Peptides against a protein of PDB entry 5VZU. Designs and how they scored, part 53

Target 1, 271 residues: chain A of PDB entry 5VZU
Amino acid sequence: GRTLEDIFHEHMQELILMKFIYTSQYDNCLTYRRIYLPPSRPDDLIKPGLFKGTYGSHGLEIVMLSFHGRRARGTKITGDPNIPAGQQTVEIDLRHRIQLPDLENQRNFNELSRIVLEVRERVRQEQQEGGHEAGEGRGRQGPRESQPSPAQPRAEAPSKGPDGTPGEDGGEPGDAVAAAEQPAQCGQGQPFVLPVGVSSRNEDYPRTCRMCFYGTGLIAGHGFTSPERTPGVFILFDEDRFGFVWLELKSFSLYSRVQATFRNADAPSPQ

## One batch from the design tools (peptide; made by RFdiffusion4, then SolubleMPNN)

Design b2_p13_3_s3 (from b2_p13_3, 8 letters changed)
Fold by OpenDDE base, seed 5:
Structure b2_p13_3_s3 (fold): chain B 271 residues (1-271), chain A 13 residues (1-13)
Amino acid sequence: as target 1 above (271 residues)
Amino acid sequence: EDLTVPSSAVLKF
């Protein structure tokens, strides 16, 4: 039978051929756009910038990591036959932290799948609730016709009605059980392993992670056909490395910071 | 255990 290696090799050859066809067709029509590095903010999870990401059979791609309040975005700087340059390959919701189980249960793909899908349903519920509040607020501004109704001055008097004393019902202070926000132990990395059946291009990935978040990855057919967002896990390893588990694809992408210093790559200050 | 990856599992990402 075909080995997994044979299938990956054939698919890699097809992707190389497609990349060659696309690049050769556009050889006479090159548009250059300047890329600016995002400014670093104090509240950014890590320094924004360029990362080299592993995309299985596609190989290495360049991704710009940027922060947008409680969201992070990975934008493709290099494209492939499925997802073109300038697309958001990953979108991370920094509101929805994922807690990984112990190292034994991390090997169980079904357990990771359960955790991610539960967070996905919470995100959907929050989007529906926020959509209802935004919808109801717009309906009530019917045009108030300014009818100029006239000035009648009626003056009437200050009646002093009486003293009713009603009693001191001593309502017991209900113990608001403060849900103990377990202090996010930001300091010690937890042991990390990929679930069984998740493909990594290299087995050389960090075996400890700082924190994980819910995210979505962009997938499409060749030529960016039928693009959709699939659930996944963003894994912060350190200041220079993060991962993304593509849950439905059963694939892992490792992203490593580009260590090159760029002169004049900073965004112009907003004047 | 033959991890029969379906031949149609084109990594689309």
Scores: peptide ipSAE 0.264, ipTM 0.728, DockQ to the pose 0.025
Fold by OpenDDE base, seed 3:
Structure b2_p13_3_s3 (fold): chain B 271 residues (1-271), chain A 13 residues (1-13)
Amino acid sequence: as target 1 above (271 residues)
Amino acid sequence: EDLTVPSSAVLKF
């Protein structure tokens, strides 16, 4: 049989050959597009911008993190033989927080898989319910034949007088303004460990996380064949680091902020 | 068990 080493060498040779073919083919027709950094918003989970991500055997790739209301997106700035540049490598649902178990249970891949698949089913249910409300509202616009109702004359209704009855001060019960849950204090981060059988390029990942969210990653065959979304976990470590656990691939990507200062990288102000 | 990763259909990220 092929050894694990033979399979690894064959896979690496294939990736190197594909990278060489793609690089050599692009030398004849390069299209350059200027990339702008997303504007930072006060409600952004962390500052948007460029991150370097680990993609297993592909190595390091550059990803732009951006925020879109209650969604975050990672967009590939660099592509690979599977997923080209400009694709959304990760989509994060900031409405659906993942609660990690204790450290002992975090080592169990099946426990993490269960938690994520339960959240995936909730997201699917919410999408189906919202689709039904939008469908039923469109059916009842039968053609209102605008029969031209004849212009009946405006009868001048007479100005009745000023009777000043003092309205009793009915004390409206003060609407208990639901105290906006103070953004949970940056409390002690939760201890974090990868499940057994999840591969990381480096064992040097943060061992404490602030919060986790449900997300999906983009996967495809060579040449972007059969692209699909796979379930995963977005892990916020700090202001400059996040992770993504690819459940089906049993892989972990660590994303670290690009510390380079870019001049003139801000989006032009809308004129 | 020989985990013959089927060569052609490995979806990658």
Scores: peptide ipSAE 0.272, ipTM 0.730, DockQ to the pose 0.026
Fold by OpenDDE base, seed 2:
Structure b2_p13_3_s3 (fold): chain B 271 residues (1-271), chain A 13 residues (1-13)
Amino acid sequence: as target 1 above (271 residues)
Amino acid sequence: EDLTVPSSAVLKF
């Protein structure tokens, strides 16, 4: 039978050939689109901008990270034979935090899969419920007949009652030591390791993460055939690094900020 | 045991 190695070599050869075909076509016609950096907002999880990401056999790709309320998006600036430039390679739901287990249980791929699939099911339920509320709320604008509320004047004034008794009881001030909720130490990241069987192009990834979120990645066949969203984990390491675990692909993408300063790359102010 | 790795292991991302 074909070995796993034979299948991998055949796939790599096909990707190299496709990449060669695409690059050779660029000599004849290139369409250039200006890329603008998204404006930074105070509520952005990290500064938006350009990142270089690892995409397994495809190698390095450029991705724009942007924030859209409680969602983050990675948009491909460079395309590959599967996913073209301008597609949303990752979509992150910042409402749905992933809690990683301890370092020993993080090595278990089935445990990570369980945690993510449970969050995926909650996201699906919330989407179904929110679709139902938006449907029901339109029906009941029956005409509110403006019944004129009559101006009833009732004046009544007076009554007296007096009694004054001054009971002294000197209850001791029990010092309720308000246990100052120690502000959750946002500073110490959690130890991080990839599950066994998740491939990384480089083993040099951050071994500590700040937080994780549920997300979906875009996958497709060659030529962007049968595109679908697969579940994954967005991992924030620091201001300049994040990861994405592709569960179904058993792959890890590391994204590192492009440190180049771009002049005149800010989006034009909406006039 | 034929580990028929599904031909879907083409990293499609």
Scores: peptide ipSAE 0.292, ipTM 0.733, DockQ to the pose 0.023
Fold by OpenDDE base, seed 4:
Structure b2_p13_3_s3 (fold): chain B 271 residues (1-271), chain A 13 residues (1-13)
Amino acid sequence: as target 1 above (271 residues)
Amino acid sequence: EDLTVPSSAVLKF
């Protein structure tokens, strides 16, 4: 049988060939668009900007990280044969923190899978509930034909009086022990290891992470066929490094900030 | 069973 390694190797060769064909044949049809760095906001998890990502067999790609309230987005600046430039390779839900287990249990892929799939189900439920509230409100603006109903003079019925009985009932406020969300000690990173069977292009990934979040990655066939979102984990290592675990693909992408200073890369101020 | 997943059928990221 073909080993998993043989399949990955043939797949890499095919991707390299396709990438070569695309870059060599379409040189005459390239539309260049200026990329601006997103403005940084005080509430951004890290400074937004360009990151160099590792996409297993696809090689090195440039991703723009940007923040949109409680969501972060990785947008492909470089495309590949599967996912073109401008697509959101990763979408991160900053509402749904992933708590990694201890270092021993982090090696268990099934444990990580369980945690991620439980969060995915919560996200799905919240989306269904929020969809119902938005649907009911729009239906009732039928055009009120303003039939001028005549002004019948409603009479002044009188001011009856005052009685003030003061019933005392002292219902004890049940102490809803708000489970004190332990202030996530933003300062001390936790030990981090990839689960067994998750492939990394580089074994030299940070062994300590600050925090993790639920997210989805975009996957597709060649030519962007059958694009879908797969569940994963965004891992913040530091100000300049993050990762994404592609759960279904059993792959890890490491993203490192592009340290090059680009002159005139700032977005024009919104006029 | 040789799960020859054709290279073309691998969803890529």
Scores: peptide ipSAE 0.168, ipTM 0.707, DockQ to the pose 0.026

Design b2_p13_3_s4 (from b2_p13_3, 8 letters changed)
Fold by OpenDDE base, seed 1:
Structure b2_p13_3_s4 (fold): chain B 271 residues (1-271), chain A 13 residues (1-13)
Amino acid sequence: as target 1 above (271 residues)
Amino acid sequence: EDLTVASNEVLDF
């Protein structure tokens, strides 16, 4: 029977062949699309822009990071045989922070899996509740029958009154000792390590992270067949680096800012 | 572990 290693080698050969076919298409008609950098907003988690991301066997891909209120989006600028250019490779929910455990428990894939799946279920519940409120509001367009009923006039009336009284009593202010909220250690990066069994293209990733969020990654078969979203963790390392842990694929993508300056890459101001 | 869908299709990212 084919081994898992045989299947992996065949898949890698197919990916190499497909890359070769795509590169041979440069001898054919090319269509060019201009890409614009998203404008930066003050509330953006980091500056939006182009990142180079590691995609396992696919190698290095170019991804545009953009912010959309409480969501962040990675969009493929380069495509591969599975996920074409222009698709949203990652979608991040900035409302759902992931709290990483201590460094010893971070090595446990099952612990990370538990934390992510608990957040996934909360996100599903919130989507179901918000879907029900939007559904009930549309039903009551009953036909406004136009019946003309008449003008009646009435006028009245007036008054009045009064009074009083006063009562005292002076209950003592119980000193609620406000538990001092420890100032969120917003400045010190948490120690970070990949779980055992999560593959990374390079072992050279940041060993400290600022914050993590729940997100979903896009996966598909060759030719963008059976596209689905898998759960994962967005990891902010610094202003120029973030990661994504693909939970079901047991893979890690490191994204590093493209340091090249592009002239005339800003979106034209809306006239 | 590649998510082998019921078609033996390998889904990748």
Scores: peptide ipSAE 0.367, ipTM 0.750, DockQ to the pose 0.033
Fold by OpenDDE base, seed 4:
Structure b2_p13_3_s4 (fold): chain B 271 residues (1-271), chain A 13 residues (1-13)
Amino acid sequence: as target 1 above (271 residues)
Amino acid sequence: EDLTVASNEVLDF
């Protein structure tokens, strides 16, 4: 029977061939769009910008990392046979930090899977709760047709008197224990290793990470068929490197900052 | 079943 390796090899060859055909046939028909780098904000986890991934099947992939409040996004600048340029290849929820275990337990894929799936379930619950609040607020603007109700007359009801009893009921203010948001300790990086059975291009990835977050990656068939969001882990290594663990695919993508300086790549100021 | 693949699969070959 075909091994998983045979299937992957055939699929890689197909992806390379499709990319070759696309680039060779449509080179003269390419519409170039100017991209702008997102402005850096003080609260951005790292400087936004262009990152490169290098995948055997896809070659050089360029992703733009940007920050949107409590979310980060990786937008494909390069397309491939599965996912076109302009798609959000990764979405990171910066509210949902992943705490990696010790190195011994990090090697256990099932432990990482458990942690990620528990976070995914919390994210789903929060989305359901927030969806209910947004739904109830829109329903009550029915147009009240202002029918003019007629002026019924002022009856002069009388002046009764005085009594002044003083009851002092001293309701104790219940101490709302503000759950102290544990300051995200910009702690020393923790040792990092990929779980056994997670595929990486090579073993040359950072062995220390700063922090991890829950995220989702976009996956699709050839021609962007059946696109779906798969759970994963965003791994911040440093200012210039991050990774994404694709949980369901058991794969790891390493992204490194594009060090090239682009003149006139800044977004025009909003007029 | 059409293999739904991540565009970023690191196939080590």
Scores: peptide ipSAE 0.015, ipTM 0.563, DockQ to the pose 0.038
Fold by OpenDDE base, seed 3:
Structure b2_p13_3_s4 (fold): chain B 271 residues (1-271), chain A 13 residues (1-13)
Amino acid sequence: as target 1 above (271 residues)
Amino acid sequence: EDLTVASNEVLDF
């Protein structure tokens, strides 16, 4: 019978062969596009830019991380046999923080799955509620029948109404203590470990994370067939490293900042 | 160098 090793080896050979065919046959059909780095904003979770990811057998890929208000996006700069360049490989909801359990319970895949699926359900509910408010507001513009302009009644002069005494009711302004979201103390990373049964390309991932967020990853068959968004966890390790846990795939991808400086990589100022 | 990326349009013929 085929061993898991035989299946993995066959799949690796197919991916290498596909990559070789694509790189060798399409050399004459390459469209080159200039890429600009997104400008950094003060509210960005980390500096936006290029990250190198490792997707198992596909090898090294380049992803651009960018921030869009309370969302982050990972855009594929390099394509693979499944997902072409320019696709949003990951979409992160920075409104939905994932709280990892203690280190012992982080080893339990079912606990991580429970937490992620609960957040996914909240995101789905919020999308449904926001869709209903937008729907009900449009229904009541019945055709304004052009009621004929009623004749302008003559502005009679406002009579001098009298000297109402100022009652000094000193209503104490209730201190709405806006709970200043204490700036999350940047210094205390949480211990991090992958759940049992989540595959990583190597065990050389950071064992401490700063924060985690709900997100979705794009998966597809070869040739971008049947593309779908799967639930996952964005793990911020530091300024230069993040991860993504693909929940359904039971896999982990590590992304590290490209340290190369590019000349003229800044977007031209909008004229 | 300017960051230039090749996109493979897989022309599904």
Scores: peptide ipSAE 0.023, ipTM 0.595, DockQ to the pose 0.434
Fold by OpenDDE base, seed 2:
Structure b2_p13_3_s4 (fold): chain B 271 residues (1-271), chain A 13 residues (1-13)
Amino acid sequence: as target 1 above (271 residues)
Amino acid sequence: EDLTVASNEVLDF
């Protein structure tokens, strides 16, 4: 039977061949579209813009990072045989922070998998509940039945009675030491390491991260067949670097800001 | 573990 290694080698050969075919076809008709940099907002987690991302066997790809309220999006600027240019390679839910364990437990892939899948389930529950509230809110425009007349304030009545028994018991005030929730020091990065068995293009990734969020990545077959969303972790390292752990693919993408300044790349103001 | 769907299609990113 074919080994997993044989299947991986065949897949790598197909990707190299497809990349060669696409590159050789650039001497033909290319469709160019202008790309505009997204405007930066004060509440953006980092400055939006162009990043170079590592995509395993595909190599380096260009991704536009943009912010949309409590969501971030990575959009492919360069496509590959699986995911074409203009697709949302990653979608990040900035409502759902991932808390990484200690450095020892971060090496355990099953622990990261557990944490991510628990957050995935919460996101699914919130989507179902929010779908129900939006459905129920439309139904109850029942007819405004007539205002019933203001019934009079009936005034009565009075009385009894007395008994006063005094029971003493002086229970000691247990000092509930309010464990002061140490304000999560938003400023100090936590130690970061990839789980064992997660593939990275290189070992040269930041060993400290600021924060992590739940997200989903887009995967597909060759020619964008059977496209689906897979769970993952967005990792913010700094202003110019983020990562994405593709949980089901056991892969890590490192994204680094393109430091080039673009003239006339701002979106025209909506007139 | 490649996500081999029942079609033997390899899904990638």
Scores: peptide ipSAE 0.343, ipTM 0.745, DockQ to the pose 0.033

Design b2_p13_4_s1 (from b2_p13_4, 8 letters changed)
Fold by OpenDDE base, seed 3:
Structure b2_p13_4_s1 (fold): chain B 271 residues (1-271), chain A 13 residues (1-13)
Amino acid sequence: as target 1 above (271 residues)
Amino acid sequence: MTLDFSEVPDLEF
């Protein structure tokens, strides 16, 4: 029977071969595209930009983090044998915060899985409800009644009618000032640990996180076969570090900001 | 199969 070591060795050989094939394809045709850094907005969760990510056996990859209102996106700048460059490796829903349990219950993968699947179901329901409202509004194009010909505008005169008295009743509309959720104080982050059975490339990840959100990660077979989005958890550690827990893969990817300054990396202003 | 990188979607940032 194949040992676990044989399986790992075969998989490592396959990955090395695929990496070699992928790199050797560049010898014949190189297309260069300029990459611009996404603009930073005041409401962005952290400064957008380039992050180095770890994808288990694939090694080091570069991901662009960008913000799109209440969504964040991680787009691959470097591809791998499964997911090519240009693909959105992660999509984060900033409306759907994940509340991590206490540190003891964070070790339970089934508890994290439960929490994320409950959020996934809420997201699915909201998408169905919003789809129904958009569908029913289009159905009442009543029959175009045949426009009868526009008869000419008669110019009738401006009669002066009179002086009706102002009744007082000053019912103050209670401005339900939607309590702007005070920007959660830069409070002490919550203790963080990976669930038992979630693999990380290294155990050197931040043990405190600021907040977590529901997200989806893109997975595929070799050569981008059968691409699908799987549920996960985006974990913000600090301004320069975030993580993604891939629930189905039982894996964790750590992303760290690229500290290199790029000259002329700002997008040209739209003329 | 040469990956035709011409079909790589524009990175709309």
Scores: peptide ipSAE 0.000, ipTM 0.392, DockQ to the pose 0.098
Fold by OpenDDE base, seed 5:
Structure b2_p13_4_s1 (fold): chain B 271 residues (1-271), chain A 13 residues (1-13)
Amino acid sequence: as target 1 above (271 residues)
Amino acid sequence: MTLDFSEVPDLEF
């Protein structure tokens, strides 16, 4: 029978062939676009820039990490047979921190899945609630046609009366114990391990992480067919490394900063 | 100014 290795090798050959066909089809019409590095902001989780990412069998790709308020985005600089260049491969919600369990429970994929799906449901609820507030605000600009209705008169009538009963009922405000947000231990990296059954291209990934966040990854069939966003975990290891766990794919992508200095890659100052 | 893509570091694949 075919080994898992034979199937993986055949799939890699197919992906290489597809990449070759796609690149060779563009040989006749290459449109070059200048890529600008996103400006770094003080509030950015790490310095934005180019990262070398691993996409399992797709191999090595370049992703631009950028920050947009409480969101981070990984944009493909290189495409693959499924996801073309310029697509947002990952979108990270920096409002929704993932708390990883202890190292023993991190090995359990079902526990990670539970945590991520719970956060996904919270994000969905917040989007539904915020969508309702934005919808109701537009409805009230009915055109007040100011018809000039006429001047009918002054009738004066009268002054009643003072009844002042002062019911005192002093209902004590129940102390809503604000669940003390445990101060983000910003200092010591948490021990990190991939869950059993999550595929990585190699086992050489950082065994400590600084922070984790909820995110979504873009997946598609060959030729960008049926593109969808799937839940995942963004894992910040350090200033130069992050990962993404693709929950539905049971895969892990490691991203390492491109250390090359690019001349004139800075975004033009907003004039 | 041409972006000299010749300084694309050899992305050792």
Scores: peptide ipSAE 0.000, ipTM 0.430, DockQ to the pose 0.092
Fold by OpenDDE base, seed 1:
Formats: C-alpha cells, sequence, structure tokens
Structure b2_p13_4_s1 (fold): chain B 271 residues (1-271), chain A 13 residues (1-13)
C-alpha cells in the first residue's frame, strides 16, 4: 500500500511540478503591476500593509491587509496553484468578534467550530433581514399612470400681521451627560492555542492573542477551480502578526508584517 | 531591506 511518505512525496512532486509550470509560464510573459500600500486610518485595527505567510511547499506568500470600515481584507500579492494573485484570500467582519473560550476548551476543535458556526448564522440572518428591507423599498414603485392633472392657478400672497408677546419660560436644560462610550477596552491579551487537529506548519505561533473576529477565507482547487468562501477565525496577535483559522480545512495560517521600508509605495493623492 | 517602487513603470491603464 502507499505509505504516508509516498503520498507526501507524490504531493510534493506535484507542487514542485506546478511551481515549475508556473515559473516556466512566467518566462513567456510577465505583467508587472504597481502595488500601492493601503492608506492608514485612525480607526484601523492595526496598521495596514504587507504581511508574509510561509506555507511550506508553496514557499513565501505575501498578503496585503487593508481596512474598509468594519471590514478587513487580505489580498494575495503572490498567487499559489489554487488562488491567483489579486484575489481576496480573507475577508474579516470586524462587527463579529469571536470570544475564545478558556485554554482547555480552545483545544477542542468542536467548540471552536460551534462558536464560528453560530456567528456565521447570525451574519446570514443579518444579511437576510437587510436584504428584505432593501427589497420592500423597491417594490412600491407601481407604474405612476401619467394622469395629466390640470394647471391650477397661481393664488396670491397675503401679507398679514405682526403680533407680539414674548413668554419667558426658562426651562433649565438638563445636562444629559452623554456617557462617553469608553473606547472598547483593547482587551488584555488572552492565552491562545490551536485546537487539536488544526494543522499548523509552524508551531511557533504566538500563545497570546488580542482579539478574534469572524471571517471568510477563499479556497479553490488547482487553477482556481470551484472557488468558494469558507468560515474561519481571524486572530490578531499583535501589531505585526495575525492568523487565520480555516475551519473547514482544519488549518492555520500565520501572517507576519513585512519589516521592509517601501519608497514610493503610497498611492498618489487623488488629483 | 528597502524596496523602491519608483523603478517600476506605472502601467497606464
Amino acid sequence: as target 1 above (271 residues)
Amino acid sequence: MTLDFSEVPDLEF
């Protein structure tokens, strides 16, 4: 029977062959596109920019993290055999925080799966409700039959009149002290561990996370076949590191900030 | 490491 080693060897040969095909295809025609760094905003969860992930046989992958109000996006700068460059590999919903359980229960994949799927269902419900409100608002443009209603006349401008009395009633404005919403306490970092059976190619991931959010990851077969979005967890570790748990794949990707200075990487100011 | 993107011509689309 095939050993796990034989299967691994065959898969590595396939990946090497795919890499060779891609590199050999690059010899034919390279299109270069300038990549601008996303602008930073005060409300961004962390500084946007380039992050690197290491996917073993796929090598070094570059992802651009950007923020769009209550959404974050990871866009592939480097493609792989499954997901080409320019694709949005992850989308994070910053409205839907994931609360991780204690460290013991974090080891249970089924518990993480439950939490994520409950949030997925809430997101689905909110999308359905918002879709209904947008749908009902469009339905009431019944055909306005253009009845030619007649030219009714320009009735006049009567001018009256002046009268006076200045009642003083001095109702005190009650100071409704708007309770300043305390800026959402940047939660003390919580202990973090991957669930048992979640594959990480590197066990050297941060053991403390700041916060987690619901997200979706893009998966596809080789050549970008049957692309779909699957549920996952975005994990913010620190300013320079985040992770993504691919729930259906039972895999974890670690992303680390590219510690490079880029010149002329800012988007030109809109003229 | 510093990368300079000024050496990359703008693709005018």
Scores: peptide ipSAE 0.000, ipTM 0.399, DockQ to the pose 0.221
Fold by OpenDDE base, seed 2:
Structure b2_p13_4_s1 (fold): chain B 271 residues (1-271), chain A 13 residues (1-13)
Amino acid sequence: as target 1 above (271 residues)
Amino acid sequence: MTLDFSEVPDLEF
């Protein structure tokens, strides 16, 4: 019978062959598009930009991380055999923070799965409710016939009245020191470990994370067949590193900032 | 012979 090693070897040969075919297709008219770095905003979770990631047997990938209000997006700069360049490999909902349990319970894949699926259900409910409010608001523009109300007239007058008094009462301004909610201290990162049975390319990932969010990852068959979004966890480690747990695939991808300075990579100012 | 593709050299862009 084929061993798991034989199957893995055949799959790796197929991926190498596909990469070779793609690389050999450089003889075809490649459409080069200039990549512009997304503008950084003060409210961005981290500086947007290029990150180097790894998708197991797919090897090195470049992803552009960008922020869009309450959403973050990872866009493939390098395609793979499954997901072409320009596709959004990950979409992160910055409204839906994932609270990781203690380090012992983080080892339990079923616990992580439960937490993520509960958040997925909330996101689905909020999308249904917001769809209903947008539907009801359009119905009530009945044409109000602007009946021209007539110009009734100018009536004038009167005058008077009066006085008084100056009451002084010097009520002390109670200094309600509005305790400025200290912007939630960029919290001491929590201990982080991958669940048992989640595959990582290596064990060299940060053992402390700052924040986690619900997100979806794009998966597809070879040649971008049957593309679907699956639930996952975006893990912010630091300013230069994030991860994504692909829940259904039981896999983890680590992304590290590309430290290269790109000249003229800024988007042209909107004219 | 596990092809350790860990050493994909950093693409120095």
Scores: peptide ipSAE 0.005, ipTM 0.454, DockQ to the pose 0.041

